# Peptides against a protein of PDB entry 5ONS, part 34

Target 1, 181 residues: chain A of PDB entry 5ONS
Amino acid sequence: MFKKFDEKENVSNCIQLKTSVIKGIKNQLIEQFPGIEPWLNQIMPKKDPVKIVRCHEHIEILTVNGELLFFRQREGPFYPTLRLLHKYPFILPHQQVDKGAIKFVLSGANIMCPGLTSPGAKLYPAAVDTIVAIMAEGKQHALCVGVMKMSAEDIEKVNKGIGIENIHYLNDGLWHMKTYK

## One batch from the design tools (peptide; made by RFdiffusion4, then SolubleMPNN)

Design b1_p12_5_s1 (from b1_p12_5 with A1M E6K)
Fold by OpenDDE base, seed 1:
Structure b1_p12_5_s1 (fold): chain B 181 residues (1-181), chain A 12 residues (1-12)
Amino acid sequence: as target 1 above (181 residues)
Amino acid sequence: MEEAEKEYAEYL
């Protein structure tokens, strides 16, 4: 989603949200990510304005105090940014790729099944279309936010082709955006 | 450099 993203070229505008809209978004976030509920008041304090940065290709980024928190495309599901995920790593279920897959993930490539089934990888139960944090063998921080394109069960059985779609990865255009005030 | 960038420096 952000492989060729540049803030100067791909951001259209920034809009401050109404209180009612913010309430709706918070409810949606809790529905998508139940584990975030106890933390949502410190992530999005009631006293702080919430903004949406509107980008090309129908991408919207939710921000508070300049911090990039979540993003979505075409009003689909919200994804946490890696920056938020690094602060709250439990927001998403995890999958772990082996060391060999790291360079490909960080080039924006989708995660292939063998990188999830090989020694050093860890594959946890997950349904197709689940938003997941991609971890790596021997590393503490998530390097990617992805979407399961196969169930964990099918990844193990088929063990070829795209297991997880790469949505947002470390050092992509969204990562380099850092803040937006 | 952020912690995550340091951790993955050899791949960036």
Scores: peptide ipSAE 0.759, ipTM 0.965, DockQ to the pose 0.779
Fold by OpenDDE base, seed 5:
Structure b1_p12_5_s1 (fold): chain B 181 residues (1-181), chain A 12 residues (1-12)
Amino acid sequence: as target 1 above (181 residues)
Amino acid sequence: MEEAEKEYAEYL
């Protein structure tokens, strides 16, 4: 989503959200990520304005005090940014790729099944379409936010093709934005 | 440099 994303070229505008809209978004976030509920007032304090950075290709980034928290495309599901995920690593279920997959993930490549089934990888139960945090062998921080394109069961059984779609990765265009005020 | 960037420095 952000492989060739540039803040200067791809951001259209930024709007401040109304209270009712913020409430709806918070409810949606809790529905998507139930574990976030106790932390949501810390992540999105009531006293702080919530903004949407509107980008090309129907991308919207939710921000508070310039911090990039979540994003979505075409009003689909919200994804946490890596920066938020690093602060709250439990927001998403995890999958772990082997060491050899790291360089490809960081180039924006989708995660192939062998990178999830090989020694050094750890594959946890997950249904197709689940948003997941991608961890790496021997590393502590998530390097990618992805979406399961196959179930964990099918990844193990078929072990060929795209297991997880790479949505947002360390050092992509979204990562480089850092903040937006 | 961010902590995550340091951790993955050899790949960036």
Scores: peptide ipSAE 0.758, ipTM 0.965, DockQ to the pose 0.779
Fold by OpenDDE base, seed 2:
Structure b1_p12_5_s1 (fold): chain B 181 residues (1-181), chain A 12 residues (1-12)
Amino acid sequence: as target 1 above (181 residues)
Amino acid sequence: MEEAEKEYAEYL
């Protein structure tokens, strides 16, 4: 989503959200990520304005105090940014790729099944379309936010093709935005 | 440089 993304070229505008809209978004976030509920007042304090950065290709980024929290495309689901995920690693279920897959993930490539089944990888139960945090062998921080294109069960059984779609990865265009006021 | 960037520096 952000492989060829640049803040200067791809941001259209930024709007401040009304209270009612914020409430709706919070409820949606809790629905998508139940584990975030106890933390949501910390992540999105009531006293702080919530903004949406509107980008090309119908991408919207939710921000509070300049911090990029979540993003979505069109009317799709919200994804946490890696920056938020690094602060709250439990927001998403995890998958772990082996060391060999790292360079490809960081180039924006989708995650192939062998990178999730080989020694050094860890594959956890997850259904198709689940948004997941991609971890790497020997690393503490997620390097990617992805979407399961196969179930964990099928990844193990089939073990070929795209297991997880790469949505947002470390050092992509969204990562480089860092903050946005 | 962020902590995550440091962890993955060899790949960036």
Scores: peptide ipSAE 0.763, ipTM 0.965, DockQ to the pose 0.781
Fold by OpenDDE base, seed 4:
Structure b1_p12_5_s1 (fold): chain B 181 residues (1-181), chain A 12 residues (1-12)
Amino acid sequence: as target 1 above (181 residues)
Amino acid sequence: MEEAEKEYAEYL
């Protein structure tokens, strides 16, 4: 989603959200990520305005105090940014790729099944379309936010093709957009 | 976070 993204080229405008809209978004976030509920007031303090940065290709980035928290495309589901995920690593279920997959993930490539079934990888139960944090063998921080294109069960059975779609990865255009006020 | 960039420095 952000492989060719550049803040200067691809950001259109920024809007401040109304209180009612913020409430709706918070409820949606809790529905998508139940584990975030106890932390949501810390992540999005009531006193702080919530903004949406509107970008090309119908991408929207949810921000508080300039911090990039979540993003979505075409009013679809929200994804956490890696920056938020690094602070709250539990908000997504995890999958772990082997060391060999790291360079490909960081180039924006989708995660292929063998990179999730090989020694060094860890594949956890997850349904298709689940938003997941991609971890790497021997690393502590997530390097990617992805979407399961197959269930974990099917990844193990078929073990070929795209297992997880790469949505946002470390050092992509969104990562380089450190803040926006 | 800077920590993540350091952790993956060899790949960036």
Scores: peptide ipSAE 0.749, ipTM 0.963, DockQ to the pose 0.985

Design b1_p12_5_s2 (from b1_p12_5 with A1M A9K)
Fold by OpenDDE base, seed 1:
Structure b1_p12_5_s2 (fold): chain B 181 residues (1-181), chain A 12 residues (1-12)
Amino acid sequence: as target 1 above (181 residues)
Amino acid sequence: MEEAEEEYKEYL
């Protein structure tokens, strides 16, 4: 989603949200990510305005106090940014790729099944279309936010093709935005 | 966080 994204070229405008809209978004976030509920007042304090940065290709980024928190495309599901995920790593279920897959993930490539089934990888139960945090062998921080294109069960059985779609990865255009005030 | 960039430095 952000492989060739540049803030100067791909951001259209920024709007401040009404309180009713913010309430709706918070409810949606809790539905998508139940584990975030106890932390949501810390992440999005009631006293602070919430903004949406509107980008090309129907991408929207949710921000509070300049911090990039979540993003979505075409009114689809919200994804946490890696920066938020690093603070709250429990927001998403995890999958772990082996060391050999790291360089490909960080080039924006989708995650192939062998990178999830090989020694050093860890594959946890997850249904197709689940948003997941991608961890790496021997590393502490998530390097990617992805979407399961196959169930964990099918990844193990088929063990070829795209297991997880790469949505947002470390050092992509969204990562380089850092903040937006 | 920037710690992640350092952690993955060899791949970036």
Scores: peptide ipSAE 0.731, ipTM 0.954, DockQ to the pose 0.980
Fold by OpenDDE base, seed 2:
Structure b1_p12_5_s2 (fold): chain B 181 residues (1-181), chain A 12 residues (1-12)
Amino acid sequence: as target 1 above (181 residues)
Amino acid sequence: MEEAEEEYKEYL
């Protein structure tokens, strides 16, 4: 989603949200990420305005105090930014790729099944379309936010093709955006 | 986090 993204070229505008809209978004976030509920007032304090940065290709980024929290495309599901995920690693279920997959993930490549089934990888139960944090062998921070294109069960059985779609990865255009005030 | 960039610096 952000392989060729550049803040200077791809941001259209920024709007401040009404209270009612913020409430609706918070409810959506809790529905998608139940574990975030106890933390949501910390992540999005009532006293702080919530903004949406509108980008090309129907991408919207939710921000508070300039911090990029979540993003979505074409009114689809919200994804946490890696920056938020690093603060709250538990808001997504995890998958772990082996060392050999790291360079490909960080180039924006989708995660192939062998990178999730090989020694050094760890594959956890997850259904198709689940948004997941991609971890790496020997690393503490997620390097990617992805979407399961196969169930964990099928990844193990088939062990061929794209297991997880790469949505947002470390050092992509969204990562480089850092903040937006 | 900048810590993440440090962790993966050999790949960046």
Scores: peptide ipSAE 0.739, ipTM 0.954, DockQ to the pose 0.980
Fold by OpenDDE base, seed 4:
Structure b1_p12_5_s2 (fold): chain B 181 residues (1-181), chain A 12 residues (1-12)
Amino acid sequence: as target 1 above (181 residues)
Amino acid sequence: MEEAEEEYKEYL
């Protein structure tokens, strides 16, 4: 989603959200990520305006105090940014790729099944379409936010093709934005 | 976190 993304070229505008819209978004976030509920007032304090940065390709980034928190495309589900995920690693279920997959993930490549079934990988139960944090063998921080294109069961069984779609990865265009006010 | 960039520096 952000492989060719550049803040200067791809940001269109920024809007401040109405209170009712913010409430709806918070409810959606809790529905998508139940574990976030106790932390949501810390992540999105009531006193702070919530903004959406509108970008090309129908990408929207949810921000508070310039911090990039979540993003979505075409009014689809929200994804946490890696920056938020690093602060709150439990927001997403995890999958772990082996060391060999790291360089490919960081180039924006989708995660292939063998990179999730090898000895250095760890594959946890997850249904297709689940948004997941991609961890790496021997590393502590997530390097990618992805979407399961196969269930974990099918990844193990078939072990061929794209297991997880790469949505946002460390050092992509979204990562380089850092903040936006 | 910038810590993540340091952690993955050999790949970046």
Scores: peptide ipSAE 0.729, ipTM 0.954, DockQ to the pose 0.983
Fold by OpenDDE base, seed 5:
Structure b1_p12_5_s2 (fold): chain B 181 residues (1-181), chain A 12 residues (1-12)
Amino acid sequence: as target 1 above (181 residues)
Amino acid sequence: MEEAEEEYKEYL
């Protein structure tokens, strides 16, 4: 989603959200990520305005105090940014790729099944379409936010093709934005 | 976190 994204070229505008819209978004976030509920007032304090950065290709980034928190495309599901995920790593279920997959993930490549079934990988139960945090062998921080394109069970059985779609990765265009006020 | 960039620096 952000492989060729540039803040200067791909941001259209920024809008401040009304209270009712914020409440709706918070409810949606809790529905998508139940574990975030106790933390949501810390992540999105009531006193702080919530903004949406509107970008090309129907991308919207939810921000508070310039921090990029969540994003979506075409009013689809919200994804946490890696920056938020690093602060709250429990927001998403995890999958772990092996060391060999790291360079490909960080180039924006989708995660192939062998990178999830190898000795250095850890594959946890997850259904198709689950948004997941991609961890790496020997690393502490997630390097990618992805979506399961196969169930964990099918990844193990088939063990070829795209297991997880790469949505947002460390050092992509969204990562490089850092903040937006 | 910038800590993540440091952690993955050999791949960036």
Scores: peptide ipSAE 0.730, ipTM 0.954, DockQ to the pose 0.982

Design b1_p12_5_s3 (from b1_p12_5 with A1M E2D A9K)
Fold by OpenDDE base, seed 4:
Structure b1_p12_5_s3 (fold): chain B 181 residues (1-181), chain A 12 residues (1-12)
Amino acid sequence: as target 1 above (181 residues)
Amino acid sequence: MDEAEEEYKEYL
């Protein structure tokens, strides 16, 4: 989603959300990520304005005090940014790729099944379309936010093709934005 | 530098 993204060229505008819209978004976030509920007041304090940065290709980034928290495309589900995920690593279920897959993930490539079934990988139960944090063998921080294109069961069974779609990865265009006020 | 960037520096 952000492989060729540049904030100077791809950001269109920024809008401040009204209270009712913010409430709706918070409810959606809790529905998508139940574990976030106790932390949501800390992540999105009531006293702080919530903004959406509108970008090309129907990408929207949810921000508070310039911090990039979540993003979505075409009014689809929200994804946490890696920066938020690093602070709250539990908000997504995890999958772990082997060490050999790291360089490909960081180039924006989708995660292939063998990179999730090898001895250095760890594949946890997850349904298709689940948003997941991609971890790596021997590393502590998530390097990617992805979407299961196959269930964990099917990844193990078939072990061929795209297991997880790469949505946002470390050092992509979104990562380089850092902040936006 | 960011902790994650430092951790993955050999790949960046």
Scores: peptide ipSAE 0.749, ipTM 0.960, DockQ to the pose 0.783
Fold by OpenDDE base, seed 2:
Structure b1_p12_5_s3 (fold): chain B 181 residues (1-181), chain A 12 residues (1-12)
Amino acid sequence: as target 1 above (181 residues)
Amino acid sequence: MDEAEEEYKEYL
């Protein structure tokens, strides 16, 4: 989603949200990420305005105090940014790739099944279309936010093709955006 | 440098 994204070229505008809209978004976030509920007032304090940065390709980024929190495309599901995920690693279920997969993930490549089943990888139960945090062997921080294209069970059984779609990865255009005010 | 960037620096 952000492989060739540049803030200067791909941001269209920024709007401040009304209270009612913010409430709706918070409810959506809790539905998608139940574990975030106790932390949501910390992540999105009531006293702070919430903004949406509108980008090309129907991408929207939710921000508070300049921090990029979540993003979505074409009003689809919200994804946490890696920056938020690093603060709250439990927001997403995890999958772990082996060391050999790291360089490919960080180039924006989708995650192939062998990178999730090989020694050093860890595959956890997850259904198709689940948004997941991609961890790496021997690393503490998630390097990618992805979407399961196969269930964990099928990844293990088939062990061929794209297991997880790469949505947002460390050092992509969104990562480089850092903050927006 | 960010902690995550530092952790993955060999790949960046």
Scores: peptide ipSAE 0.754, ipTM 0.960, DockQ to the pose 0.776
Fold by OpenDDE base, seed 3:
Structure b1_p12_5_s3 (fold): chain B 181 residues (1-181), chain A 12 residues (1-12)
Amino acid sequence: as target 1 above (181 residues)
Amino acid sequence: MDEAEEEYKEYL
């Protein structure tokens, strides 16, 4: 989603959201990520304005005090940014790729099934379409936010093709967009 | 450097 993204070229404008819209978004976030509920008040304090950075390709980024928190495309599901996920790593369920997959993930490649079933990888139960944090063998921080294209069960059984779609990865265009006020 | 960037520096 952000492989060729540049803030100067791909941001259209920024709007401040009304209270009613913010309440709706918070409810959607709790529905998508139930574990975030106890933390949502410190992530999005009531006193702080919430803004949407509107980008090309129908991408919207949710921000508070310049911090990039979540994004979505075409009014689909919200994804946490890696920067938020690093502060609250429990927001998403995890999957772990082996060490050999790291260089490919960081080039924007989708995660292939063998990189999730090999020694060094860890595959946890998850349904298709689940948004997941991609961890790596021997590393502490997530390097990617992805979407399960197969269930964990099918990844183990079929062990061929795209297991997880790469949506946002460390050092992509969104990562380089550190803040936006 | 960011902690995550430091952790993955050999790949960046």
Scores: peptide ipSAE 0.753, ipTM 0.960, DockQ to the pose 0.780
Fold by OpenDDE base, seed 5:
Structure b1_p12_5_s3 (fold): chain B 181 residues (1-181), chain A 12 residues (1-12)
Amino acid sequence: as target 1 above (181 residues)
Amino acid sequence: MDEAEEEYKEYL
């Protein structure tokens, strides 16, 4: 989603959201990420305006005080940014790739099944379409936000092809955006 | 530098 993204070229505008819209978004976030509920007032304090940065290709980034929190495309599901995920790593279920997969993930490549089944990887139960945090062998911070394209069970059984779609990764265009006020 | 960037610096 952000492999060729550049803030200067791909941001269209920024809008401040109405209170009712913010409440709807908060409810949606809690529905998508139940574990975030106790933290949502800290992440999105009531006193702070919530903004959406509108980008090309129907990408929207939810921000508070310039901090990039969540994003979506074409009004689909919200994804947490890696920056938010690093602060609240429990927002998403995890999957762990082996060391060999790291360079590919950080190039924007989808996560192939062998990188999730090999020694050093850790594959946890997850259904197709689950948004997951991609962890790496020997690392503490998530390097990618992805979507399961196969169930964990099928990844183990088939063990070839795309297991997880790479949506947002460390050092992509969204990562480099850092803040937006 | 960001903690995550530091952690993955050999791949960046």
Scores: peptide ipSAE 0.752, ipTM 0.960, DockQ to the pose 0.780

Design b1_p12_5_s4 (from b1_p12_5 with A1M E6K A9E)
Fold by OpenDDE base, seed 1:
Structure b1_p12_5_s4 (fold): chain B 181 residues (1-181), chain A 12 residues (1-12)
Amino acid sequence: as target 1 above (181 residues)
Amino acid sequence: MEEAEKEYEEYL
């Protein structure tokens, strides 16, 4: 989603949200990510304005005090930014790729099944279309936010083709954006 | 986080 994203070229405008819209978004976030509920007042304090940065290709980024929190495309599901996920790693279920897959993930490539079934990888139960945090063998922090294109069960059985779609990764255009005030 | 970038630098 952000492989060739540049803030100067791909951001259209920024709007401040009304209270009612913010409440709706908070409810949606809790539905998508139940584990975030106890932390949501810390992440999005009631006293602080919430903004949406509107980008090309129907991408929207949710921000509070300049911090990039979540993003979505075409009114689809929200994804946490890696920067938020690093603070709250429990927001998403995890999958772990082997060491050899790291360079490909960081190039924006989708995650192939063998990178999830090989020694050093850890594949946890997950349904197709689940948003997941991609961890790496021997690393502490998530390097990617992805979407399961196959169930964990099918990844193990088929063990070829795209297991997880790469949505947002370290060193992509969203990562380099850092903040937006 | 900046520390994460450093951790993955060898793969970038």
Scores: peptide ipSAE 0.065, ipTM 0.749, DockQ to the pose 0.876
Fold by OpenDDE base, seed 2:
Parts: structure tokens; sequence; C-alpha cells
Structure b1_p12_5_s4 (fold): chain B 181 residues (1-181), chain A 12 residues (1-12)
């Protein structure tokens, strides 16, 4: 989603949200990420304005105090940014790729099944379309936010093709955006 | 450089 994204080229505008809209978004976030509920007032304090940065290709980024929290495309599901995920690693279920997959993930490539089934990888139960944090062998921080294109069960059985779609990865255009005030 | 970037420095 952000392989060729550039803040200077791809941001259209920024709007401040009304209270009612913020409330609706918070409810959506809790529905998608139940584990975030106890933390949501910390992540999005009532006293702080919530903004949406509108980008090309129907991408919207939710921000508070300039911090990029979540993003979505074409009114689809919200994804946490890696920056938020690093603060709250538990808001997504995890998958772990082996060392050999790292360079490909960080180039924006989708995660192939062998990178999730090989020694050094860890594959956890997850259904198709689940948004997941991609971890790496021997690393503490997620390097990617992805979407399961196969169930964990099918990844193990088939062990061929794209297991997880790469949505947002470390050092992509969204990562480089850092903040937006 | 941020912590995550440091962890993956060899790949960036």
Amino acid sequence: as target 1 above (181 residues)
Amino acid sequence: MEEAEKEYEEYL
C-alpha cells in the first residue's frame, strides 16, 4: 500500500473530526481490536483532537497529536501503523517469518508460505483475512502489518504461494511519514 | 535511528 508512497506527493488534505465521528471510529476500533479497549483512552485521549490525513488512492490515516495511529483504504478495515503497533504489540495477532524472509518483506514483497513454515518461523492459528503483525526470527519489533491470504492451517498444508499479503512494512512510505501535525 | 530500524539495520 505504501511502497511508493511519499508524503509530499500523496497527501491531499487533513481534516479534524467531529466528536460523533470520533466516537464511531473508536467503536469500530474496539470491534476490530478488542484488546485495545482498555488502552483507547490513552491512545486517543478525549482532550486531543483527532484528525484524518487523506491521501491518494483513497487512503486515510487517523492521527492524534501528529502521531499516525491507524490507516484504511476505501472504507475498508483499519490497520494499525507499525509505530502504534510497536507501542502496543498485542493489538494484533502475530506471525513470525524466518530470517531469510526479512529482506523480501522489507522490500514490500508478500510473505510466502515457506517463510512461515521453515525453521525459525512461527505460525499461529489465524483465519483468512485476519490482520496480523509480522514478526521476525530473533527480532523484537514487528517489521510488517499484513493480511492472511490463507489460513494458518492451509499455509502449513499447502506451503506454497502467498500466505500473507504485505500491507505496511518498516521503512515504507508510511513509516517515513513519522508524524503529521 | 529508531529502535526498530536499528534491529533491522542490516536489511535497510
Scores: peptide ipSAE 0.756, ipTM 0.965, DockQ to the pose 0.768
Fold by OpenDDE base, seed 3:
Structure b1_p12_5_s4 (fold): chain B 181 residues (1-181), chain A 12 residues (1-12)
Amino acid sequence: as target 1 above (181 residues)
Amino acid sequence: MEEAEKEYEEYL
């Protein structure tokens, strides 16, 4: 989603959201990520304005105090940014790729099944369309936010093709945006 | 570099 993204070229506008819209978004976030509920007032304090950065390709980025928190495309599900995920690693279920997959993930490639079934990988139960944090063998921080394109069970059985779609990865255009006020 | 960038620096 952000492989060729540049803030100067791909940001169209930034708007401050009304209270009613913010409440709706918070409810949606809790529905998508139940584990975030106890932390949501810390992530999005009531006193702080919430903004949407509107980008090309129908991408919207949710921000508070300049921090990039979540993003979505075409009014689809919200994804946490890696920057938020690094602060709150538990808000997504995890999957772990082996060391050999790291260089490909960081080039924006989708995660292939063998990179999730090798001895250095860890594959946890997850349904299709689940948004997941991609971890790496021997590393502490997530390197990617992805979406399950196959269930964990099918990844193990088929062990061929795209297991997880790469949505946002470390050092992509969104990562380099850092902040926006 | 940020902590995550430092952790993956050999791949960046």
Scores: peptide ipSAE 0.752, ipTM 0.965, DockQ to the pose 0.769
Fold by OpenDDE base, seed 5:
Structure b1_p12_5_s4 (fold): chain B 181 residues (1-181), chain A 12 residues (1-12)
Amino acid sequence: as target 1 above (181 residues)
Amino acid sequence: MEEAEKEYEEYL
């Protein structure tokens, strides 16, 4: 989603959200990520305005105090940014790729099944379409936010093709934005 | 440099 994304070229505008819209978004976030509920007032304090950065290709980025928190495309599901995920790593279920997969993930490549079934990988039960945090062998921070394109069971059985779609990765265009006020 | 960037520096 952000492989060729540039803040200067791909941001259209920024809008401040009304209270009712913020409440709706918070409810949606809790529905998508139940574990975030106790933390949501810390992540999105009531006193702080919530903004949406509107970008090309129907991308919207939810921000508070310039921090990029969540994003979505075409009013689809919200994804946490890696920056938020690093602060709250429990927001998403995890999958772990082996060392060999790291360089490909960080180039924006989708995660192939062998990178999830190898000795250095850890594959946890997950259904198709689950948004997941991609961890790496020997690393502490998630390097990618992805979506399961196969169930964990099918990844193990088939063990070829795209297991997880790469949505947002470390050092992509969204990562490079850092903040937006 | 961010902590995560430092952790993955060899791949960036």
Scores: peptide ipSAE 0.751, ipTM 0.964, DockQ to the pose 0.777

